# Designs tried in a protein design run: peptides against a protein of PDB entry 3J47. Part 31

Target 1, 121 residues: chain A of PDB entry 3J47
Amino acid sequence: IRLTNQLKSLKGLQSKLKDVVEYLDKVINKELPINHTILGKLQDVFNLLPNLGTPDDDEIDVENHDRINISNNLQKALTVKTNDELMVIYISNLVRSIIAFDDLIENKIQNKKIQEQRVKD

## One batch from the design tools (peptide; aimed at target 1 L10 L13)

Design b2_p26_3 (made by RFdiffusion4)
Pose (drawn by RFdiffusion4):
Formats: structure tokens, C-alpha cells, sequence
Structure b2_p26_3 (pose): chain A 91 residues (1-28, 36-48, 72-121), chain P 26 residues (1-26)
């Protein structure tokens, strides 16, 4: 789902670029200003990425902890299944 | 000029689009 959404966003840019190229050819405004703002707003993320890296590490650790918890419950489920099988054999 | 400004925007936008396409492919 996230991927489909990202593609939709990129699609708008692609179409928008084509429109802008065609517009320029015909010319040979507010949208242009807006685009410029967006441009000014990955390059900058480069410095900001430094911080993101730290935060990514924290969210990796959290995921690991969750995985461990899931494994624990999984072991209990497996034990219950084994007990059920033993009871059936006895029967 | 308006034409030069628009051309700069086009160039920048093409670059961005190409980077984003590469990032999605990865």
C-alpha cells in the first residue's frame, strides 16, 4: 500500500514535468513558484539523515524486542500443541 | 527571465524525478 501511494506521488511529478515542458515550449506562473519552493525544501536530507540514522537504530532495536516477544508466545503455542498430541495418543 | 527560470525548474525537476525513480527501483 505504501508503495502504491509513493508511486502516485511520483506520477504527479512526472506528469507535472511534462506539462511544464510543454508550457515552456508554448511560451517560447504560481505553479512555477510553488515548484521552486518544493525544490528548496535528498540533498538537504543528507545532513538531516545523520539524525535519522540514530532514530532508525532505535526503531530497529524496538523491532528486535517485539520479535523476541513473538518468539516467546510461539514457544508456548508449540508446547500446547505437543501436549494436545500426547493426550490424543493416550486416548 | 521567465523562460530561463522555467528551464531551471524543468532541469531540477527532471533530476529529482530521475532520483526518485531510482530510489523506488531499489
Amino acid sequence: IRLTNQLKSLKGLQSKLKDVVEYLDKVIHTILGKLQDVFNLNNLQKALTVKTNDELMVIYISNLVRSIIAFDDLIENKIQNKKIQEQRVKD
Amino acid sequence: SLIEFTEEIIEQLEEVIEEKEEELEE

Design b2_p26_3_s1 (made by RFdiffusion4, then SolubleMPNN; from b2_p26_3, 10 letters changed)
Fold by OpenDDE base, seed 4:
Structure b2_p26_3_s1 (fold): chain B 121 residues (1-121), chain A 26 residues (1-26)
Amino acid sequence: as target 1 above (121 residues)
Amino acid sequence: SLIEKMKEIIEKLQKFIEEKQKELEQ
């Protein structure tokens, strides 16, 4: 149940992040004006981001695998568990933050697509 | 630009989430 809920949350977050990227691309390409409310919410998201460990940090932990002491496995398990729990907290906060303005992003993107289609037609 | 930097951060976040999702599916 917990894992399923985590996967569902991640999938939802991925979809919303795709919307954010699409919005930012449209702003970069001057297809949409900058919206300060959306940008402020994005800044809030960035402030909630943990230090996204570079994939390189995960690789460094793999090389120290040879010291199979029961204590090290427990510490590793606790560290992994703690990291997973922290990750869930951060993801949940990010999801909540993005949900707060995702509808606004979608509406802006959709309105622009409709306008572009009307001009072609 | 600031917007380009924001996009880059979001793309990094997307990649991170994708990796974690793969780990959880395993």
Scores: peptide ipSAE 0.344, ipTM 0.857, DockQ to the pose 0.326
OpenDDE base, seeds 1, 2, 3, 5: peptide ipSAE 0.331, 0.307, 0.312, 0.321; ipTM 0.855, 0.845, 0.845, 0.851; seed 2 fails the geometry check

Design b2_p26_3_s2 (made by RFdiffusion4, then SolubleMPNN; from b2_p26_3, 16 letters changed; failed a check: too like the target's own chain)
Amino acid sequence: SLISEMQEVINKLQKLVKELEEQLKQ

Design b2_p26_3_s3 (made by RFdiffusion4, then SolubleMPNN; from b2_p26_3, 15 letters changed)
Fold by OpenDDE base, seed 5:
Structure b2_p26_3_s3 (fold): chain B 121 residues (1-121), chain A 26 residues (1-26)
Amino acid sequence: as target 1 above (121 residues)
Amino acid sequence: SLISEMQEIIDKLQQKVKELEEQLKK
């Protein structure tokens, strides 16, 4: 039961992250306007992400010890082979940040799809 | 694995944010 709930939570996070990616694709492709509220929340998310070796990663605020610790813990969680309680704990802060704007993202995407369908009809 | 899939999504997200930032600078 506990493991199942953890897996469900992680799958939920994965789904929300995919929504964010889809949103960014639409903004990049100029299908949606830039929303600074969403981008601000996204910045909060990235401040919690570890440096995964992507070029030009935004520098983590070294002065924010809590964020650094969260980032380091998340990095450890992503490098382990086993989904465990530690992974859930370390990802929980990321989940909280994403949930804050996921509904808005979904609404924007859905509204655009509806509009496009109306034009095709 | 689920972890590998999540990491891939995070990497993609970071790349797209970088692309967006570059667009904003132009």
Scores: peptide ipSAE 0.080, ipTM 0.615, DockQ to the pose 0.065
OpenDDE base, seeds 1, 2, 3, 4: peptide ipSAE 0.079, 0.076, 0.068, 0.080; ipTM 0.612, 0.609, 0.609, 0.617

Design b2_p26_3_s4 (made by RFdiffusion4, then SolubleMPNN; from b2_p26_3, 18 letters changed)
Fold by OpenDDE base, seed 4:
Structure b2_p26_3_s4 (fold): chain B 121 residues (1-121), chain A 26 residues (1-26)
Amino acid sequence: as target 1 above (121 residues)
Amino acid sequence: SLIEEMQQIISKLQQLVQQLQQQLQQ
């Protein structure tokens, strides 16, 4: 039961992250303007997930040791099964942060799609 | 750009979540 609930939560998180990526892609492509509220909420997420970087990010910012430690712990928790407690804490905080603005993202993406369809009709 | 960096980070997070899901299913 607990594992099933965790998997369900992660699936939901994955879907929400997909929405975020799609939104950011539209912003990058100038299809949507940046929304400062969404941007602020994303910054909150990044504050919880310091220095996840890219797979090829070799630059260790030495000035942010505390943030690096948190990021390393999160990455470790996500990749190592033995740290279930820490994993649950980080995932829960991350989920809460994303849920706070996911509906706003979805609405903006949907509205854009509707507008594009109207132009094609 | 900052937005591109944010997208890269979120994409990495997606990958990590996917890996975690796979690990929990096994």
Scores: peptide ipSAE 0.332, ipTM 0.858, DockQ to the pose 0.368
OpenDDE base, seeds 1, 2, 3, 5: peptide ipSAE 0.326, 0.326, 0.105, 0.114; ipTM 0.856, 0.855, 0.660, 0.660; seed 3 fails the geometry check

Design b2_p26_4 (made by RFdiffusion4)
Pose (drawn by RFdiffusion4):
Structure b2_p26_4 (pose): chain A 91 residues (1-28, 36-48, 72-121), chain P 26 residues (1-26)
Amino acid sequence: IRLTNQLKSLKGLQSKLKDVVEYLDKVIHTILGKLQDVFNLNNLQKALTVKTNDELMVIYISNLVRSIIAFDDLIENKIQNKKIQEQRVKD
Amino acid sequence: SDELEKLKDELFDELEELLEKAEEIL
């Protein structure tokens, strides 16, 4: 789902660029200003990435903890299944 | 994900070039 959403966003840019190219050919306004603003707004992320890296590490650790918890419950389920099998054999 | 990042970069390069052309034309 996230991927489809990202594609839709990029699709708009691609179409928007084509329109702009055609527009400029014809010319040979508000949208252009808006696009400039967006441009000014990955390069900048470069410095900002430094911080993101730290935060990514924290969210990785959290995911690891969740995986351990899930493994614990999984072990319990496996034990219950074994007990059920033993009871069936006895029967 | 890498292919989308490359596509995004290419589209932003095209956008930068078009903004420069727009400044020359208008």

Design b2_p26_4_s1 (made by RFdiffusion4, then SolubleMPNN; from b2_p26_4, 18 letters changed; failed a check: too like the target's own chain)
Amino acid sequence: LENQLKELKGLLSQLKDLLEQADKVL

Design b2_p26_4_s2 (made by RFdiffusion4, then SolubleMPNN; from b2_p26_4, 17 letters changed; failed a check: too like the target's own chain)
Amino acid sequence: LTNLLKQLKGLLSQLKDLLEQADKVL

Design b2_p26_4_s3 (made by RFdiffusion4, then SolubleMPNN; from b2_p26_4, 18 letters changed; failed a check: too like the target's own chain)
Amino acid sequence: LTNLLKQLKGLLSQLKDVLELADKVL

Design b2_p26_4_s4 (made by RFdiffusion4, then SolubleMPNN; from b2_p26_4, 17 letters changed; failed a check: too like the target's own chain)
Amino acid sequence: LTNLLKQLKGLLSQLKDLLELADKVL

Design b2_p26_6_s1 (made by RFdiffusion4, then SolubleMPNN; failed a check: too like the target's own chain; its pose is not in this set)
Amino acid sequence: TNLLKQLKGLLQQLKDLLEKADKVLS

Design b2_p26_6_s2 (made by RFdiffusion4, then SolubleMPNN; failed a check: too like the target's own chain; its pose is not in this set)
Amino acid sequence: TNLLKQLKGLLEELKKLLEEADKVLS

Design b2_p26_6_s3 (made by RFdiffusion4, then SolubleMPNN; failed a check: too like the target's own chain; its pose is not in this set)
Amino acid sequence: TNLLKELEGLLKELKDLLELADKVLS

Design b2_p26_6_s4 (made by RFdiffusion4, then SolubleMPNN; failed a check: too like the target's own chain; its pose is not in this set)
Amino acid sequence: TNLLKQLKGLLSQLKDVLELADKVLA

Design b2_p26_7 (made by RFdiffusion4)
Pose (drawn by RFdiffusion4):
Structure b2_p26_7 (pose): chain A 91 residues (1-28, 36-48, 72-121), chain P 26 residues (1-26)
Amino acid sequence: IRLTNQLKSLKGLQSKLKDVVEYLDKVIHTILGKLQDVFNLNNLQKALTVKTNDELMVIYISNLVRSIIAFDDLIENKIQNKKIQEQRVKD
Amino acid sequence: LKNQIKDVAEESIELLEKVDEKLEEL
């Protein structure tokens, strides 16, 4: 779902660029200003990425912890299944 | 979907180059 959403966002840019190219040909405004703002707003992320890297590490650790918890419950379930099988054999 | 995202990004980069060329003509 996230991917589909991202594609939609890029699609708008692609179409928007085509429109802009055609517009410029024809000319040979508010949208242009807005685009410029967006441009000013990955390059900048480069410095900001330094921080993001630290945060990404924290969210990786959290995910690992969750995986461990899930494994624990999984072991219990497996033990219960084994017990059920033993009871059936006895029967 | 990943390939489509890449293709769209590459085409968008090429279209930005065209936009720059056209702004230079103006």

Design b2_p26_7_s1 (made by RFdiffusion4, then SolubleMPNN; from b2_p26_7, 14 letters changed)
Fold by OpenDDE base, seed 2:
Structure b2_p26_7_s1 (fold): chain B 121 residues (1-121), chain A 26 residues (1-26)
Amino acid sequence: as target 1 above (121 residues)
Amino acid sequence: LLNEIESLKQEIEELLKKVEELLKKL
């Protein structure tokens, strides 16, 4: 039961992250206009993600001790290859931040696909 | 701006890869 719920939550996150990548590709390709509100929310999510690629102490001076602690805990969860349970907990907190704007991203992607179909018919 | 969006995309893709690796181990 607990593992099945964790797996379901993680599959949900995987779907949401794919939708975000598809959205960003459409923005890069100029198929969608730049939405600073969406980009700002994504940046807020990533400011909660410790640098997933640098072992080097680029002290992003995050003015909030609570954000530093959340970031360090997420880094520890993502780097500690052995604690899949901690990783799922921190990923679940990240999911809550992503859910708040993913419906807007999906709606924009779908609306664009519908418009492209109407131009081909 | 476009370079920042590309950097953000790469970071999401790396996170997605980590999530996929977890899903394969469960």
Scores: peptide ipSAE 0.140, ipTM 0.756, DockQ to the pose 0.108
OpenDDE base, seeds 1, 3, 4, 5: peptide ipSAE 0.139, 0.134, 0.128, 0.117; ipTM 0.751, 0.750, 0.747, 0.735

Design b2_p26_7_s4 (made by RFdiffusion4, then SolubleMPNN; from b2_p26_7, 14 letters changed)
Fold by OpenDDE base, seed 4:
Formats: sequence, C-alpha cells, structure tokens
Structure b2_p26_7_s4 (fold): chain B 121 residues (1-121), chain A 26 residues (1-26)
Amino acid sequence: as target 1 above (121 residues)
Amino acid sequence: LLNEIESLKKENEELLKQVEEKLKKL
C-alpha cells in the first residue's frame, strides 16, 4: 500500500512537471504572454522545498545561495532517503494549483484570440 | 516497485532542473 501510493504520487508529480516544462517553453517561445503570478508560484516551489527536507537546514542563509544551490538542495531533498511523503504530496498539490491556473489563463488567451479572429472576419 | 520509484525520483529531479533552467531564461 505505502509503496503503491508513493509510486502513484510520483507519477502524478512527473505528469505535472512535464506540463510546467511545456508551459515554460510556450512562454519562452512567446506563444504565451509572461504571467508573473504563475512564475512567482513556480519560484516559490524552489524556495520552499529546500526547507522541507531536514529540520537541520534552518541555518543555511537563503540570501547567499545561487539558484544552482537551491536546485541542488531540491535534488538532494528528492533523492536522499527522506522518503518524505509529505514533501511529495506538498509539491504535487502546489504544482497542480499552478497548472490549474495555467489552464485557466491559456483558455482565456485562446478565447481572446478566437474573439479577435471573429471581429476581423 | 522500488526501482521504479527510484527511476521516477531521478526523472522528476531532471524535470525540476529543466524548470529551473527555463525560469532563468525568462
């Protein structure tokens, strides 16, 4: 039961991370406008996750770690045997909330484009 | 099961790295 639930949670997380990558590619390619609210929430993922991995990380000055160190800490938090089901659940919920907001924005942009086309015809 | 969990963790780690790299381009 526990391992099956972890596997299901990790598969769900993987799907949502792929959706985020696709979203960011569309923004980089200027297919979608920059949404600072979505980008802020994505940054919050990287800022909040290092602190979930160990109660002993309360001494790492967040002010002096390059984004690379935050990534390495997140990678370490996911790979180290801290089988923190709570972390995986938290990330999965955060990512789901970001994607649900993205889907709403994409739908709004598509609807606007359709309306602009209908006004030109 | 355990090997599949470890593989998914590694793949998710790489995806998170890609998200970070893409955020640096914006």
Scores: peptide ipSAE 0.406, ipTM 0.894, DockQ to the pose 0.455
OpenDDE base, seeds 1, 2, 3, 5: peptide ipSAE 0.344, 0.389, 0.359, 0.352; ipTM 0.877, 0.894, 0.883, 0.880

Design b2_p26_8 (made by RFdiffusion4)
Pose (drawn by RFdiffusion4):
Order: structure tokens, then sequence, then C-alpha cells
Structure b2_p26_8 (pose): chain A 91 residues (1-28, 36-48, 72-121), chain P 26 residues (1-26)
């Protein structure tokens, strides 16, 4: 789902570029200003990425903890299944 | 003014192409 959404966003840019190229050819405004703003707004993320890296580490650790908890419950389920099997054999 | 607008638009196009290329790579 996230991927489909990202593609839709890129699609708009692609189409928007084509339109802009065609517009320029014909010319040979508000949208242009808006685009410029967006441009000013990955390069900058470079410095900002430094911080993101730290935050990514934290969210990785959290994921690991969750995985451990899931394993624990999984072991319990497996034990219950074994007990059920033993009871059936006895029967 | 028209020549300046053309130049600005060309710059914007270049920037758009770069952004698209980067996003397609990602």
Amino acid sequence: IRLTNQLKSLKGLQSKLKDVVEYLDKVIHTILGKLQDVFNLNNLQKALTVKTNDELMVIYISNLVRSIIAFDDLIENKIQNKKIQEQRVKD
Amino acid sequence: ETEELIEETEEIIEQMEEVIEEKEEE
C-alpha cells in the first residue's frame, strides 16, 4: 500500500514535468513558484539524515524487542500443541 | 521578462528531472 501511494506521488511529478516542458515550448506562473519552493524544501536531508539515523536505530531496537515477545508467545503455543498431542495419544 | 521566465522555467525543468531520476532510483 505504501509503495502504491509513493508511486502515485511520483506519477504526479512525472506528468507535471511533461506539462511544464510543453508549457515552456508554447511560451517560447503560480505553479512555477510552487515548484521552486518544493525544490528548496534528499540533498538537505543529507545533514538531517544524521539525526534520522539515530532515530532509525531506536526503531530497529524496538522492533527487535517486539520480535522477542512474539517468539515467547510462540514457544507457549508450541508447548500447548505438544500437550494436546500427548493427550490424544493417551486416549 | 519573458526571457527571464523562460530561463527560470528551464531551471525548474532541470530540477524536476533530477528529482524524478532520484525518486525512480529509490

Design b2_p26_8_s1 (made by RFdiffusion4, then SolubleMPNN; from b2_p26_8, 13 letters changed)
Fold by OpenDDE base, seed 1:
Structure b2_p26_8_s1 (fold): chain B 121 residues (1-121), chain A 26 residues (1-26)
Amino acid sequence: as target 1 above (121 residues)
Amino acid sequence: EKEELIKQMQEIIKKMQELIQELEKQ
């Protein structure tokens, strides 16, 4: 029961992360304007995520030794089978943050499609 | 600057999707 509910929550998270990627692609492609509310909520998500190693983070070695240790501990907990409970807590906080703006993402995509249709008619 | 930040955010989300997919296989 607990594990089945966790797997269901992970599938729900995977779907919502796909919607976030689709939104960010539309923003990168200049199809949608930058939404500061969505970006702020994504930043809140990333501030709750320990640093998954951006390829450029080899230059930030001077101010966050504690963030690098928490970062390495979750990247290591995500890659090493030994910390499933902490990983579930982090994923659950991430899921909650993503759910809080998913409706905003979908509403922005839909409103843009409606506006584009109105300009063609 | 803001466009590069959005690309970095997208890459992090993609890495998270890959990690979740790997967890679903275990």
Scores: peptide ipSAE 0.148, ipTM 0.733, DockQ to the pose 0.246
OpenDDE base, seeds 2, 3, 4, 5: peptide ipSAE 0.106, 0.084, 0.131, 0.101; ipTM 0.690, 0.669, 0.720, 0.684

Design b2_p26_8_s2 (made by RFdiffusion4, then SolubleMPNN; from b2_p26_8, 13 letters changed)
Fold by OpenDDE base, seed 2:
Structure b2_p26_8_s2 (fold): chain B 121 residues (1-121), chain A 26 residues (1-26)
Amino acid sequence: as target 1 above (121 residues)
Amino acid sequence: SKEELIKEMQKLIEKMKELIKELEEQ
């Protein structure tokens, strides 16, 4: 039961991450306008993850010590060897950061698809 | 598997970082 619930939560997070990638691709391809609110929220997410996947690229700002600790903990939690309870805690923090804009992203993508279909008809 | 799912999520996060960087360069 616990493992199944964790997998469901991770799949939900994966879906949200895919939505973000799709959104960013559409913005880069000029299919959607730049939304600074969404981009600001993405920046907030990555500010919590400065060292995730790029440990050497981020200057350690002393003021961001707590953020660095959170990032390191999350990075550790995203390893298979990390305790499941810690993983849930740190992933939950990430999820809280992205929930605020995921629905907006999905709505914008869907609205654009609807408009494209209407133009073809 | 859980391991595969985590790896996919990590890949997605890295892709997001890359795309944001590309947007900042435009």
Scores: peptide ipSAE 0.105, ipTM 0.647, DockQ to the pose 0.075
OpenDDE base, seeds 1, 3, 4, 5: peptide ipSAE 0.105, 0.089, 0.102, 0.097; ipTM 0.643, 0.621, 0.646, 0.616

Design b2_p26_8_s3 (made by RFdiffusion4, then SolubleMPNN; from b2_p26_8, 16 letters changed)
Fold by OpenDDE base, seed 4:
Structure b2_p26_8_s3 (fold): chain B 121 residues (1-121), chain A 26 residues (1-26)
Amino acid sequence: as target 1 above (121 residues)
Amino acid sequence: SLKELIKNMQEVIEKLQELIEELQKQ
């Protein structure tokens, strides 16, 4: 139940992050003006996130030098588990931060689409 | 520049999206 709820929250977050990317693209392309409130909120998000290293950084090269397979598996499991728990905490904070301004982003994107449609009509 | 900042922010968001997708595949 808890894991399912977490996965559902992640899916929701993924959708909201897509909206953020779309917004930033529109700002980069000068289709939308810069909104300092939104940018400030995004900066807050980044300040809450650890250094998202390369996807390979999640492969902590636990140097396979330790001879005891059981100890390595346990240490790896503990490391992975700890990493997952930390990720859940960061993602939860990120979700809360994004929810706070997501409606503003959506409204700006939608308003722009409506204006573009009206100009084409 | 502000443009560069926004591009960097977008890159970080895309990396975060990738991470979330990987977590969802597990």
Scores: peptide ipSAE 0.210, ipTM 0.778, DockQ to the pose 0.214
OpenDDE base, seeds 1, 2, 3, 5: peptide ipSAE 0.088, 0.130, 0.050, 0.066; ipTM 0.632, 0.704, 0.567, 0.573; seeds 1, 3 fail the geometry check

Design b2_p26_8_s4 (made by RFdiffusion4, then SolubleMPNN; from b2_p26_8, 17 letters changed)
Fold by OpenDDE base, seed 3:
Structure b2_p26_8_s4 (fold): chain B 121 residues (1-121), chain A 26 residues (1-26)
Amino acid sequence: as target 1 above (121 residues)
Amino acid sequence: DKEKLIKEMQEVIKKMQELIQQLLSQ
């Protein structure tokens, strides 16, 4: 039961991440304009994520000292089983940011469809 | 700059998807 619920929650997260990728593809392909509110929410997600070792980590902008500390704290919380409480806080904030982002994506897609329909009528 | 950032963000999200898939396949 507990493991099944964890797997279900993880599958739900995977689905939301898919929606994010699909949205970003539409923005890259110029099918959707860049939305600053959506980008801000993505940035909030990434501020909570550990630096997953992008090979471009050579631009250590010294202004990111707080982000590096948050990222290192999450990496440390993921690596060190003793920080389960901090990990739960970070994951909870991440999930909230992803949900809020998914709602903004859906709203943007729907608004575009409504505008395209109004131009055809 | 913004397009590069969006692509980088997308690659990070794809990496998260891969990690989740690996966890689900164990």
Scores: peptide ipSAE 0.160, ipTM 0.753, DockQ to the pose 0.266
OpenDDE base, seeds 1, 2, 4, 5: peptide ipSAE 0.048, 0.050, 0.058, 0.134; ipTM 0.566, 0.563, 0.587, 0.729

## One batch from the design tools (peptide; aimed at target 1 L10 V20)

Design b2_p27_1 (made by RFdiffusion4)
Pose (drawn by RFdiffusion4):
Structure b2_p27_1 (pose): chain A 91 residues (1-28, 36-48, 72-121), chain P 27 residues (1-27)
Amino acid sequence: IRLTNQLKSLKGLQSKLKDVVEYLDKVIHTILGKLQDVFNLNNLQKALTVKTNDELMVIYISNLVRSIIAFDDLIENKIQNKKIQEQRVKD
Amino acid sequence: TEETIEETEEIIEQLEEVIEETEETIE
């Protein structure tokens, strides 16, 4: 789902670029200003990425912890299944 | 008019770059 959404966003840019190229050819405004703003707003992320890296580490650790908890419950389930099997054999 | 054309060309170049970077990020 996230991927489809990202693609939709990129699609708009692609189409928007084509339109802009065609517009320029024809000319040979508000949208242009807006685009410029967006441009000014990856490169900049570079410095900002430094911080993101730290935060990514934290969210990785949290995921690991969740995985451990899930394993624990999984072990219990397996034990219950084994007990059920033993009871069936006895029967 | 010439200034608008030059600004627009710059914007197009920037758009192409952004699109390429976005495509790479998505891949």

Design b2_p27_1_s1 (made by RFdiffusion4, then SolubleMPNN; from b2_p27_1, 16 letters changed)
Fold by OpenDDE base, seed 4:
Structure b2_p27_1_s1 (fold): chain B 121 residues (1-121), chain A 27 residues (1-27)
Amino acid sequence: as target 1 above (121 residues)
Amino acid sequence: MEELIKEMQEVIEKLQQLIKEQQEKLA
């Protein structure tokens, strides 16, 4: 039961991360306008990544180090078999943040499509 | 702005790879 729930949460997270990459690609390609609310929610997701691996790394270092620290803390949280409860809480909070963000992306894409239809009619 | 978006994309790709490696260890 526990392992199946972890695997289901990881599959859900992987799907939602793909939807986020596809959104970022559309923004890079100028197919979608930059939405600062969406980018701010992604930053909130990234800022949660270090805080879930260690309760004690209160260093907001604003240059390139954060990405390595996020990756290392996630890798540590996912590799440390002894902290399975923190890993489940971590994945659950990350998935919740990404779902709330995905709902925001979908709402903004739908609103843009509705506006583009109203300009063609 | 475009650099920050590319940076966010690269972090997400690393997260996807780490998740894939964990799925392969759990399967």
Scores: peptide ipSAE 0.033, ipTM 0.564, DockQ to the pose 0.301
OpenDDE base, seeds 1, 2, 3, 5: peptide ipSAE 0.027, 0.028, 0.029, 0.019; ipTM 0.536, 0.492, 0.510, 0.475

Design b2_p27_1_s2 (made by RFdiffusion4, then SolubleMPNN; from b2_p27_1, 18 letters changed)
Fold by OpenDDE base, seed 4:
Order: C-alpha cells, then sequence, then structure tokens
Structure b2_p27_1_s2 (fold): chain B 121 residues (1-121), chain A 27 residues (1-27)
C-alpha cells in the first residue's frame, strides 16, 4: 500500500512535470504568450526546490535560509532511500502546487485555442 | 525573460530525472 501510493504520486508528478516542460517550450518558441500568473506559480515550486544541483547555483541570494533548508531536505529525501516519510510529504506538497499550476496551463491553452478559432470564423 | 524561462526549464528537467530515478528504485 505505501509503496504503491509513492509510485502513483511519482508517476503523477512525472506526467505533470512533462506538461510543464511542454508549456515552457511553447513559451520559449513564442507559440504561447508569457503568463506571469503561471510563471509565478512555477516560481513558487522552485522556491520549494532551490538546490536541484544546477551549475549556475553560485548566485543564490543568501536571504532565503529557511527555504534552502526545506529544499535540501527535498533533494535529500529524493536521493536518500532512508527518508520515505519526508519524501511523501514533500512530493505531496510539490504535486499539489503542480496540479494547481497545470489547471492554469490547461485553462490558458484552451482559452487561446477558443480565441484562435473565433478569429478564423 | 527568455533566459529565466530557459533556466526554469533546466530545473524542471533535472527534477524529472530525479523523479524518474526514484521511480526506478521503487519499482
Amino acid sequence: as target 1 above (121 residues)
Amino acid sequence: MKELIEQMQKVIEQLQLLVKQKQEEIS
């Protein structure tokens, strides 16, 4: 039961992260307009994950010491096999943030498609 | 703005890799 719920949460997270990458690609390619509400919600996800080991992490503003501790715990919970309880808590919080973000992406993609159809008719 | 979005994408791709690795370890 516990492992099945972890695997289900990880599969859900993987799917939603793919949807986020596909959204960012469309924004980079100018296929979608920049949405500051969507980017703000994605920034909230990154504020929970500051230390994913990017080589450019040498410019982390020292003002987020409490956020650094939470993220180091998430990265440690993902990499260290021994802390399955913290991993489930952090993944559940991350998944909730990404679901709320995904609903915004879907609503914006649908609204754009409806506008593009109305301009062709 | 473009550079920020590209950095956000790299971070999400790293998170995808970590999630995939963890999924493979549990399966």
Scores: peptide ipSAE 0.098, ipTM 0.680, DockQ to the pose 0.286
OpenDDE base, seeds 1, 2, 3, 5: peptide ipSAE 0.074, 0.090, 0.078, 0.097; ipTM 0.634, 0.682, 0.658, 0.689

Design b2_p27_1_s3 (made by RFdiffusion4, then SolubleMPNN; from b2_p27_1, 16 letters changed)
Fold by OpenDDE base, seed 2:
Structure b2_p27_1_s3 (fold): chain B 121 residues (1-121), chain A 27 residues (1-27)
Amino acid sequence: as target 1 above (121 residues)
Amino acid sequence: MEELIKKMEEVIRKLQELVEQLEKQIS
């Protein structure tokens, strides 16, 4: 039961991350306009994860030592099998940040698909 | 701005990889 619920939550997170990539690809390809609200919410997610970059992105200001520790702890919790409780806490915080823009991303992707279909018909 | 969006996508792709690794470990 607990593992099944964790796996279901993780699959839900994977789906949301896929929707984010599909949105960003459409923005990069100029298929969608830049939405500053969505990008701002993504920045809030990344502000919780400053070290998901390569170790060579050492140019993000020394003033976030506590955020660096939180990110390192998240990456460590994601890589270290031994602390399921910390992993659940960190994933839960990440999921809360992602949920804040999911509806906006989905609505933008769907609206674009509908417009592209209407131009082909 | 375009470079920032590309960096954001790269970070999301890394996070997807970590989540996929976790799924494989739970499964």
Scores: peptide ipSAE 0.187, ipTM 0.781, DockQ to the pose 0.288
OpenDDE base, seeds 1, 3, 4, 5: peptide ipSAE 0.170, 0.179, 0.184, 0.173; ipTM 0.771, 0.776, 0.774, 0.771

Design b2_p27_1_s4 (made by RFdiffusion4, then SolubleMPNN; from b2_p27_1, 19 letters changed)
Fold by OpenDDE base, seed 2:
Structure b2_p27_1_s4 (fold): chain B 121 residues (1-121), chain A 27 residues (1-27)
Amino acid sequence: as target 1 above (121 residues)
Amino acid sequence: LDELIKLMQEVIQKLQQLVEQRKKEIE
């Protein structure tokens, strides 16, 4: 039961992360205009993420010590092979932040696919 | 702005790798 629920949550997170990559690719390729609301929500997500940077970038402001600790705990929870209750909490918080823009991303991608089909027909 | 979007994409791809690794350890 617990492992099945974690696996379901991870599959849900994986799907949402794929939608984010597909959106960002379309923005990079200028297929979609930059949406500042989506980018702002992604920034909120990244502010909850660990420094997934190289361990050599020791220059992220000492003023965010509590945010750095929360972020490091998320990385640790994602990396540690334990069925840690903390992993479920951290993933749930991350997923909550991602859900806030997922419907907007999907709607933008779908609307573009429909327009591209109509131009080919 | 374009460099920031690329950096954001790289971070999401790293997160996808971590999630996939954890998924494979549970399966």
Scores: peptide ipSAE 0.142, ipTM 0.728, DockQ to the pose 0.282
OpenDDE base, seeds 1, 3, 4, 5: peptide ipSAE 0.133, 0.073, 0.142, 0.136; ipTM 0.701, 0.569, 0.721, 0.717

